# Ledger of designs, part 279: peptides against a protein of PDB entry 9GMZ

Target 1, 343 residues: chain A of PDB entry 9GMZ
Amino acid sequence: TGFPLELLTRPATERLAYFENYTVAHPRLKEVYEILMRTIAEPAGASFIFVYGASGVGKTTLRLRVEQKLTELALPKLESDRARVPVVGIEAIAPESRYFNWKEYYTRALITLEEPLIDHKFDYGVRGISRDNFGKINVESKVVAPALRRALENALIHRHPDVFFVDEAQHFGKVASGYKLQDQLDCLKSLANMTGILHCLLGTYELLTFRNLSGQLSRRSVDIHFRRYCADSPEDVQAFKSVLLTFQQHLPLAETPNLVDHWEYFYERTLGCIGTLKDWLKRVLSDALDREATTITLKDLQKRALSVAQCQKMFKEIQEGERQLSETEADVQNLRSALGLGA

## One batch from the design tools (peptide; made by RFdiffusion4, then SolubleMPNN)

Design b2_p26_8_s3 (from b2_p26_8, 16 letters changed)
Fold by OpenDDE base, seed 2:
Structure b2_p26_8_s3 (fold): chain B 343 residues (1-343), chain A 26 residues (1-26)
Amino acid sequence: as target 1 above (343 residues)
Amino acid sequence: MVEYEYDKEKEAKELEEKLAELKKKA
């Protein structure tokens, strides 16, 4: 079904909000969602899940959908366990220095864990952590990172989420040396082990650096590759066209634009990344609504498209990530062949 | 065919309402 037709009589803000809030359940998203949900339910001794893929592939959308579902599934249990938080999701911030800001990370995690709607307030046993009249956590600037870590460990144990999500987790890898990268990884491992909470790190292909640093990680982690759609796959092209068809039906405009006829142009400027596609269409829709336009034209699309230079840069980053994964697969095959196990 | 439609705002609001109801019963 398309958008609610009553939206055509509503303010531009409501029409835009509808599209912003609309999520297409495309095949790759569904596949990764199902794998991730199953892995969270049955981690089989894993302490980490790594979800990696291109920028704009839809990782944040995936996270939000899983968070919503886990929260929904936990609602009956939350009636009896007022201390529990079903899921925690934060976004890692790019370090301003060569060092990851763990103090800020712990603070953000604590703030996220202490949802004001939770009636059962936990005492962290750390001076300089307080709550306002609304139950919102406040962390004083004097509180040091080790104390915040202890507070977070205690909070995670007490709240016992099914998973702790860290979006943009490649920011852990933005350190000056491989040694420091290992230290960051060890810090995360220690946090997961001490709390018993499954961590899911979502990020770009830069997360592969964490995977490659330690053969011990592979034993305690599950890897999920969130692939883009590839133009060399007829199935992927068909899926991408189907996404375009769905989006054109859900653009709250008087005349349905024919996005599918321009699928190659959309692919060229999104690299098969549905998040990038949605963001592009949001910008174009906003412009169209501002002009009170009845539809979207190719010229409207061109005005808000990523530049060729931006696409080329993004594509190089994708190719490098896909190459690293392919080499790993080849190495596994070579090892299996050398062991006489067959390809 | 996209098997399901997701309205983030609607579902978030419904979830907030459910959470608020649970809080009122507490």
Scores: peptide ipSAE 0.000, ipTM 0.216, DockQ to the pose 0.055; fails the geometry check
Fold by OpenDDE base, seed 5:
Structure b2_p26_8_s3 (fold): chain B 343 residues (1-343), chain A 26 residues (1-26)
Amino acid sequence: as target 1 above (343 residues)
Amino acid sequence: MVEYEYDKEKEAKELEEKLAELKKKA
């Protein structure tokens, strides 16, 4: 089934919005989604989930899908427990300075936690945190980070989400010293322990460095690798072609473009990352809609493709991440073999 | 080739409608 044909008579903004909101439920996304949902339902004493993978693999899409599903599943219980928020998700901001802005993090978390039109006004017990007439949280500039942390701890306990998501969590790792990174890990660990709320950190392979720094977190963490599609796997190539087929049917254009025939070029410029593919197609669609074009051509694709230099940089980062994981898997296999456990 | 369809807009709308109904009952 393709896009709703009625979109062809709609403004370019609506046509673009349709594609922006469209999600391809590709095999890797489904797999990671199922693992993540199961882990959230049965954390087995875990305090952290780490979801790592290439930039543009689709981690934000995964988060949003899980948030939607957890909200849907909680709806019957929310009728009786009006204070509960089923899930909280924030994006970590890249620090402008060499230091992570905890004040901003806590503020954003509090705002996001209270944005649900929950009738139950929670008093944070912190001076300088107020609600406007619309229930939106306002945090005065005078409120210090420790007070915001306490407010967030109290809010998380009161709202009791099944999981707290932090997207782009590799930004915690951009702290110039290993000591500062450990302090950040200890801060997150303390927040999870004090609230009893499961934390899910989503990020690039740079998140592995963050994960490996705390041997104590490793014992209380579940790892989920969100893999890209690999061109050396016939199954992955077939899945990638199927994603292209799905996208070409959901581009709201008068003539269905033939994306599948260009699968190698799409793979070359996305490295098998479906988020990168979607973002590329969004840019191309926007250009096509602006020109009132009936279809997308190879020239239109080429105009908005990532440069070879960008792809080479991204590929090096992927290879390093995949290598680190492969070494870990080999170490596990070697340990099992040494213990007399079958591989 | 397999189509991997997911109607996020429909599910989002259904969720918003359910949330709106919950608010009206509240």
Scores: peptide ipSAE 0.092, ipTM 0.586, DockQ to the pose 0.130; fails the geometry check
Fold by OpenDDE base, seed 4:
Structure b2_p26_8_s3 (fold): chain B 343 residues (1-343), chain A 26 residues (1-26)
Amino acid sequence: as target 1 above (343 residues)
Amino acid sequence: MVEYEYDKEKEAKELEEKLAELKKKA
């Protein structure tokens, strides 16, 4: 089934919004979604989930879809437990300074925990945190990071989400020293331990640096690799073509564009990352709608493609991440062999 | 953060339907 044909008579803004909100279900997304949902439901003493993969692979889409599902599953309980928030999701911001801004992080987390539908006034026990009539948290500038942390701990305990998501979590690692990185990990670990709330960190392969630095997190963490589609795998190529076919059907244009015939070009400029593909198509769709075009051409695609230089840079980062994971898998295999457990 | 005003319910349902379809094809 394609897009609703009624969209062709709707404003360009609605047509674009349809495509922006449209998620292609694809094998890797489904696989990671199922693993993540199962792990959240049965964490088995885990305090952390690490979801890592290439930039533009679709981690944010995964997060949003899991948040939606967890919210849906919680609805029957939310009627009886008005204090509960089923899920919390924030995006870590790249620090403007050499230091991660914990005050901002805690503030954003607190703001996200206050869903408008929660009638229950929660006293954060911290002066300078208030809730407006619309349920929005206001944090006064005088409130310091340690107070915000305590407020967040109390809020997480009280709201008891099934999981706390941190998207773009590799930004925690953009600190000037390895020591500060360890302190950040210890801070997150402490927050998870104090609240009993499962934390899910989503990020690029730079997140592996965090994973490797904390031998203590390893015992209480689950790793999920969100892989891109690889051109050397016939199955992955077929899946990628199927995604292109699905996008063709869901571009709200009068004439269905032929994307599948250009699959190699799409692969070259997305590296098998579906998020990158979607973002590319969004830009091209926006241009087409602005021109009141009936379809998208190869020339339209070329105008909004990532440059070869950008793709080469992204590919090097992916290869390094994939290499590190492959080495880790080999190390596990070597350890098993050395222990006499067999392959 | 661009708050995508997504219809959470509609998108959740559509995703679930798509995931269910993928599960049947697997």
Scores: peptide ipSAE 0.007, ipTM 0.343, DockQ to the pose 0.041
Fold by OpenDDE base, seed 1:
Structure b2_p26_8_s3 (fold): chain B 343 residues (1-343), chain A 26 residues (1-26)
Amino acid sequence: as target 1 above (343 residues)
Amino acid sequence: MVEYEYDKEKEAKELEEKLAELKKKA
């Protein structure tokens, strides 16, 4: 079943919004979703979950779907425990300086936890943190990072989310020195330990490098690799074609475009990353709707495609990440062999 | 219980070395 045909009579804004909100439940997304949901339900003493994969593989989509599901599952309990927040999710910001801005991180986390609609307001015991007349948290510029951390710890303990999501978490690793990196790792570890809240860090393969630098985080961490589709796997190629077929059926245009026949071109310019594919199709759909076009052509696709240079850069980053994972797997096998454990 | 004495300075130095190696490969 395709898009609702009634959309063809609706404004361009509603047609675009339909496609933006539409999620293809592709095999890799389903697999990682099930693993992540199971791990959140049964963390088995883990304090961290690392979800890593290529840029544009769909990590943000995964996070949003898990947040939605955790909220739905918590609804019956929220009737009895009105102080509880089922899930909190933020995006880490790239540091403008050589230093990660922890003050901004804590402020954003507090604002996200303390939605205006929360009935049970508590005092943080920190001067310079207040709520406005609309219930929105306001943090004065004079409030220092240690005070904001204490406020966040208290808020996390009081609201007790099932998980704390941090998207673009590779930005924690963007520091000038090993000393600063260790301080950041200690800060994250301490926050998880003091609150008892499971942290899920989502990021690119740069997050893998960050994870490997901390032996302490590694011992209390679950790893989830969100893989792209690979052209050397017949099953992956078939899954990618099936995603294209689904997208072409859900583009709210009068004439269904033939995306599947161009699957190699789509693969060349997305590297098997479904998020990159969706973002490309959103841009092309927006252009088509602006022109009141009946369909999407190959020329329309080419106009909004990533350049060959951009694809080459992304592919090098993917190859380096996949190589690091393969080396880690080999190291595990070597360790097992050295321990006399069968491979 | 062998209390793993967390040597922050040692771990920071190891991280600095790893970061330096990564910068050379980039």
Scores: peptide ipSAE 0.029, ipTM 0.475, DockQ to the pose 0.010

Design b2_p26_8_s4 (from b2_p26_8, 14 letters changed)
Fold by OpenDDE base, seed 4:
Parts: sequence; C-alpha cells; structure tokens
Structure b2_p26_8_s4 (fold): chain B 343 residues (1-343), chain A 26 residues (1-26)
Amino acid sequence: as target 1 above (343 residues)
Amino acid sequence: MVEYEYDKEKDKEELEKYLEKLEAEK
C-alpha cells in the first residue's frame, strides 16, 4: 500500500503534509507503543514513566500516537464527562537562561490542558488566569510560578488525564549552577503525587541522569527504552530496510525512489533512528516538490544528509547512553545472582 | 489519520519480494 495517487495532482503543500503526517509502523515503535499503552492502562502504582532513547529515534511520534489513541479510547467517556481530558502532552523547552523556567512550563501545561473544546469553565482559583473569548487560556505575566503550579494541580485533578506527557524532558536536567537537579525531580514528584496523575517523561539518554538521581522514584517509575536499530543485528537491519521500503512507497512522487538499495547510507546518516530518517526524507521531499521532480535521487539525499561530524557526535551520545543502560542491566543481573535468583 | 498497524510478517514478505525484484533487475 502506497500513498494515495490523487496526491500527485495536489499542491506541493498537501503532498508534503501527507508525508509529514504519515507514520511508519516499525518493530521498535510498536513494542514501545504497546508497553507504554499497557503501562498507562495499568500503572500498578507507578507515578512516572520514563521513555528514553536516542535523539531522533521517534519519541515524539510515539507520544503523538499514544495521545491520539488515548483520545480515541476516551471519546465515549468524554460524551458523558465533558470535564475530562484524556491526555495532556507538552514539550519541555530548553531554557534560554541557565534556569528551567517553571512558570513557562506550568503556563504551557495549563494552556494545553484547557483546549477550547471544553465548555466547562474551570475556575482555577488564581487571579490572572482567564479564558479569552475564543476559549483559550490566557495567563497574565503577573501570575507567579507557585500560583501556576496550584492552578495546574487543580486543573489536572479536575480534568483527570490518563497521562501527562512531557517530551524533551532531558531539559529538566539543564539546571543552573547552584540548583540541584534533585529539586526539579522533587517538583515533578510532588506534582504527580498531589494530582494522582501519571507522568510520562520522554527524552534522550540524558534523562537517565535525571532518572538515576531519583532513588525514590525508582519504586514508582517504569522505564521504557526506545532503542534504535543496530547494524550488528540482522533483524534490526531487516526492520530498517522495511522502514525504507515503506517510506519509498509513501513519498508522494510520480516515480518511486529506490531507498532500500541505499540502506547502508541511510543507516550511516541516521544511526538507525527512524525519526532522523523521516526528517531527512521530509527535507529531500520538500526540495523535490519545489523542483517538481518526479523522483528522489542519491544526489538529492546527499544534499540534505547530516554531516559525518554530526553523525559522529550523535553516535558518541548514543554509545554513552547505551553503555549506561548496559551497566545498569549488568548491575541488576549481579544483584539477582548475588541473591540466588536466576539471571 | 493513517492507521498505525504493524504486521511483521507482512512487512517481511513485502521486503523480501522487493529485494527479489531488485536482484532480478540487476
């Protein structure tokens, strides 16, 4: 199954939008999706889910798909409970300053939580938070972070989402000199505890540093590793090639490009990260559409590829993350062995 | 909305067929 052929007669913007909105199903995404959905449905006392993996592995895609599914599943209940929001998802912003901006975080969370479709005006009990005539939440600049936190807590309690997603959560770790990362964790922990809402933090392997500092969260957290595809695994190589095949079928071009034949080059420049691959292909598709090209060539791909230097940097970061996880797994095995439990 | 459906066997079969075709065209 490929793209709708009718797209070939549509504007470049629609063709690009199709590809942007297209999600390739692949083994790692499916696996993580299933684990995440199961964990959300049955958190078993967990307050946090950590989803970590390489930059560009597809964490945002995972989040969006889960958000979509949770929304779909909640639709029947939303008809009866108009106050309920099934899911909330935000992206943590890298602070421009050395300090994580909690005020901005809470504001963004509130804005996201209060979609216009919710007819029930909730009084947050905080002056300076209002809905405009369009139903959008407006937070006045005078509202302080503690007040916004209380407002968010109240909103989360009232709206009862199944999960609160925070994408790019490694940015919580970017604390200025003098603030302890532990304080950030304590804030998040407090928010989860006060609201009873399951929090899912998605991020790079930098999130592991954050996770490891939270000894108390260890008992109340579920860890999900979103792995990249590895070239040393024949199964992973096959999966990666299958993704390339799917992408080539879903590029809205008159002639189907042969991406699969260049799988090694794609792997070299994506490190087995499907999000990186998609972004690359999106750029190339955009260029092709601008030129009204019938297909994509290797030269077109090369023009938009990440540099070798960028890939080397990314690979080092991945290796460090994978190493840390491997060490943790070894520690668990050692502990089990020491306890007389089979590995 | 593109339905998120992954079938490992189907994907494998499609890839195998495609690779066979590529080999036959070489």
Scores: peptide ipSAE 0.185, ipTM 0.803, DockQ to the pose 0.614
Fold by OpenDDE base, seed 5:
Structure b2_p26_8_s4 (fold): chain B 343 residues (1-343), chain A 26 residues (1-26)
Amino acid sequence: as target 1 above (343 residues)
Amino acid sequence: MVEYEYDKEKDKEELEKYLEKLEAEK
């Protein structure tokens, strides 16, 4: 089991693309995937799903796999309902200013929702929104955020996706004041309520701060923690080593590198985050392909590793997030004990 | 389409075999 050997005769671009598109199945990804798919299928009155975890844990991979699966499941229905879009996913952009750019957000969401060559053209009811000759949405600069919101609401209602994904959603939290953050959350809540579309926000542990600001959202939200692998857990270490083994088999190189033997070094520089690991290996693979190398070495890995300082910073952020969640779990246990339900 | 098939037991066995091989080569 490994990469197609034919890739060894293909251009470097194709070899790299293979690895980029390759997804390693691992226990945490599978677990979160199953929970997320179930929640989307049966939201039970929830309007929001929060998926939070360390930077580089693999949230974008999770999103893309769910989007793919939802699209596949919807294909038979899409033949009869040509207006429907099964899923829409966008990445939130880090604000250049202290304020989130809602105009840009609505524009990107609208463009993404209309990217599928859906034969059903509908009027957005907003002047300055048009389709070009290729069916792509063009938004004139004069169109204001409230008008774009109305257009997006109409589009979401008309297209009726099973879920609306927002990746890197912690960027909603990058506002100078808690008040402005609450306003943003209220805007998202209003959008979800007005459209009846389930929203899934994926982000770092900073998303917890955003989630905790709205006591009303807590009643209509599902939380999913995408955990990293921990070195103090033998099962997690085994899973991490298995991921390394799979990656080494799927690097399109003439000689299979021994990544598993260096698992401690990989763990040190990824903190058990598989997305970080994949990105690291992708950089190293790119370098190897550029020099027409037959394999990758420890030296090649070291050249593209995150610095110790970067890892320390990331680890502090992870520890803070994990601490907050642990405290919440302890609070639940304390409440249960106080209620006489047992620990 | 890489079927998202995760077999925990198979992955464990493959890893164990690989580690055994590495120990035997040392």
Scores: peptide ipSAE 0.165, ipTM 0.789, DockQ to the pose 0.625
Fold by OpenDDE base, seed 3:
Structure b2_p26_8_s4 (fold): chain B 343 residues (1-343), chain A 26 residues (1-26)
Amino acid sequence: as target 1 above (343 residues)
Amino acid sequence: MVEYEYDKEKDKEELEKYLEKLEAEK
């Protein structure tokens, strides 16, 4: 079943919003979702989950789906525990300077924790943090990072989320010195330990560099590789074609475009990343709606495609990440073999 | 919200049917 046909009579904004909010189910997303949900339910002493994969593979979609599910699962408990927040998710911001802005991070985390209209007023124990009459947190400019950290620790303990998500977590690693990067890792580790809250860091393959710097984090972390679809795998190609078929059925246009016939072109310009594909189709759909077009053509696709140069750059970054992971997997196997453990 | 339901066999069958239709229309 495709999009609701009634959308064809609705404003372009509503038609676009439908597609933006639509999530295609696909094998890699399902797999990673199931692993992540199980790990959150049974962390087995882990303090961190690392979810890494190519830019545009769908990590944000994964996060949002997990957040929705955790919220749904928590609803029965929220009736009895009005202070509880089932999940908190933030996006790490790229630092404007050579230093990560912890003050901004803590502030955003606090705001996100308190956005749910929780009737329960919580005293953060920090002067300069208040709630307005609408329940919005206000943080005064004079509040320093250590005080915000204490406030966040108290809030996390009080709200007790099942997981704390940090999207674009590779931005923690964009610090000029290895020493400062270690300090940042120690800071995150300390926050997780002090609160007892599981942290899930989602990011690009640059997150691996961050992860590898802390041998202590590795001991208490679970890794989840969100892989792209590979053209050398018949199963992956089939899955990618199925995603295209689903997208073409859910584009709210009068005439269903034939995306599947152009699967190689879509693969070439997305590298098997479904998020990149969706974003491309959103741009094309927006253009089509602006023109009141009945369908999408190959020319429309070409106008909004990533350039070959962009794809080549992205592909090199992916290959480097995949190589690093492959080498790590080989090292594990070599270690197991050396220990006399079977493969 | 469209529930995230993935059925591998259903997706395969739907794709096969679509491809067969495209071949028949040529």
Scores: peptide ipSAE 0.222, ipTM 0.809, DockQ to the pose 0.650
Fold by OpenDDE base, seed 1:
Structure b2_p26_8_s4 (fold): chain B 343 residues (1-343), chain A 26 residues (1-26)
Amino acid sequence: as target 1 above (343 residues)
Amino acid sequence: MVEYEYDKEKDKEELEKYLEKLEAEK
């Protein structure tokens, strides 16, 4: 059980690509994957799914795996319905300005939705949206945000994806005032309602601010917490060590490095976030391959590790998010108790 | 296709065997 040994004779680019494309299965990822897949299959009137967790916990990996699975499951239906797209996924970009750029969001969403060379040309009913000779959507600079929204609404209705993913969704919340944040939420809610398409927002704990601002969204939303591994849990420590063992076996090097023996150092510099761990190992592997090294050493790891200061900052952000969730849970329990509902 | 199979028991056993080997080599 490990990487294909034939990779040792292949170029560094292929060896690195193997590791980049490799996904380690781990308990938290599996759990959240199963919950998310079930919720998408049976939304029960929900318009939104919120997936929140620490930066680098693996939310993008989760999204990509769900997109792959939904595509696979839809293949038999897509043969009969050539207009349908099973899933759409975009990443929200941090605004360069203090304000979220809706024009850019709608443009990117529309491009992503139409990127599958679906043979059927759809008329968006908006002037200034065209397809080039390669079938790519071009949006003229003169097209305004309301027109792009209408085009996206029509496209979503026509393509009818099972879910629309927005990664890094905390960027919707990077507005200077609470009022602007509510406007953003109302806009998203309106889009979901007008199209009938389930939206899944993945982001950091900053996404929790969306939950608190709209009591109406809370009634139509499902929350999924993607937890990191905690060093105070023996089960979590075991899972983290197992992930290290798996990565160790899948690094395409002549000599298998001993990552498991250094688990405390890996935990210190990743805070139990598997995405952060994978990105770190990818950087270290790239350096090792460039030097034609046979293995990875502790010194190689140290060269690409996050600084202690970076880890401390990230840890404070995680603790604040986890605290907010714990307080919310306590508030719910207090409310239930006050209502005479048993704890 | 990335095989996304997680077996908790298998992973635990593999880790235990690996740790035992490391202890024996010390």
Scores: peptide ipSAE 0.178, ipTM 0.799, DockQ to the pose 0.678

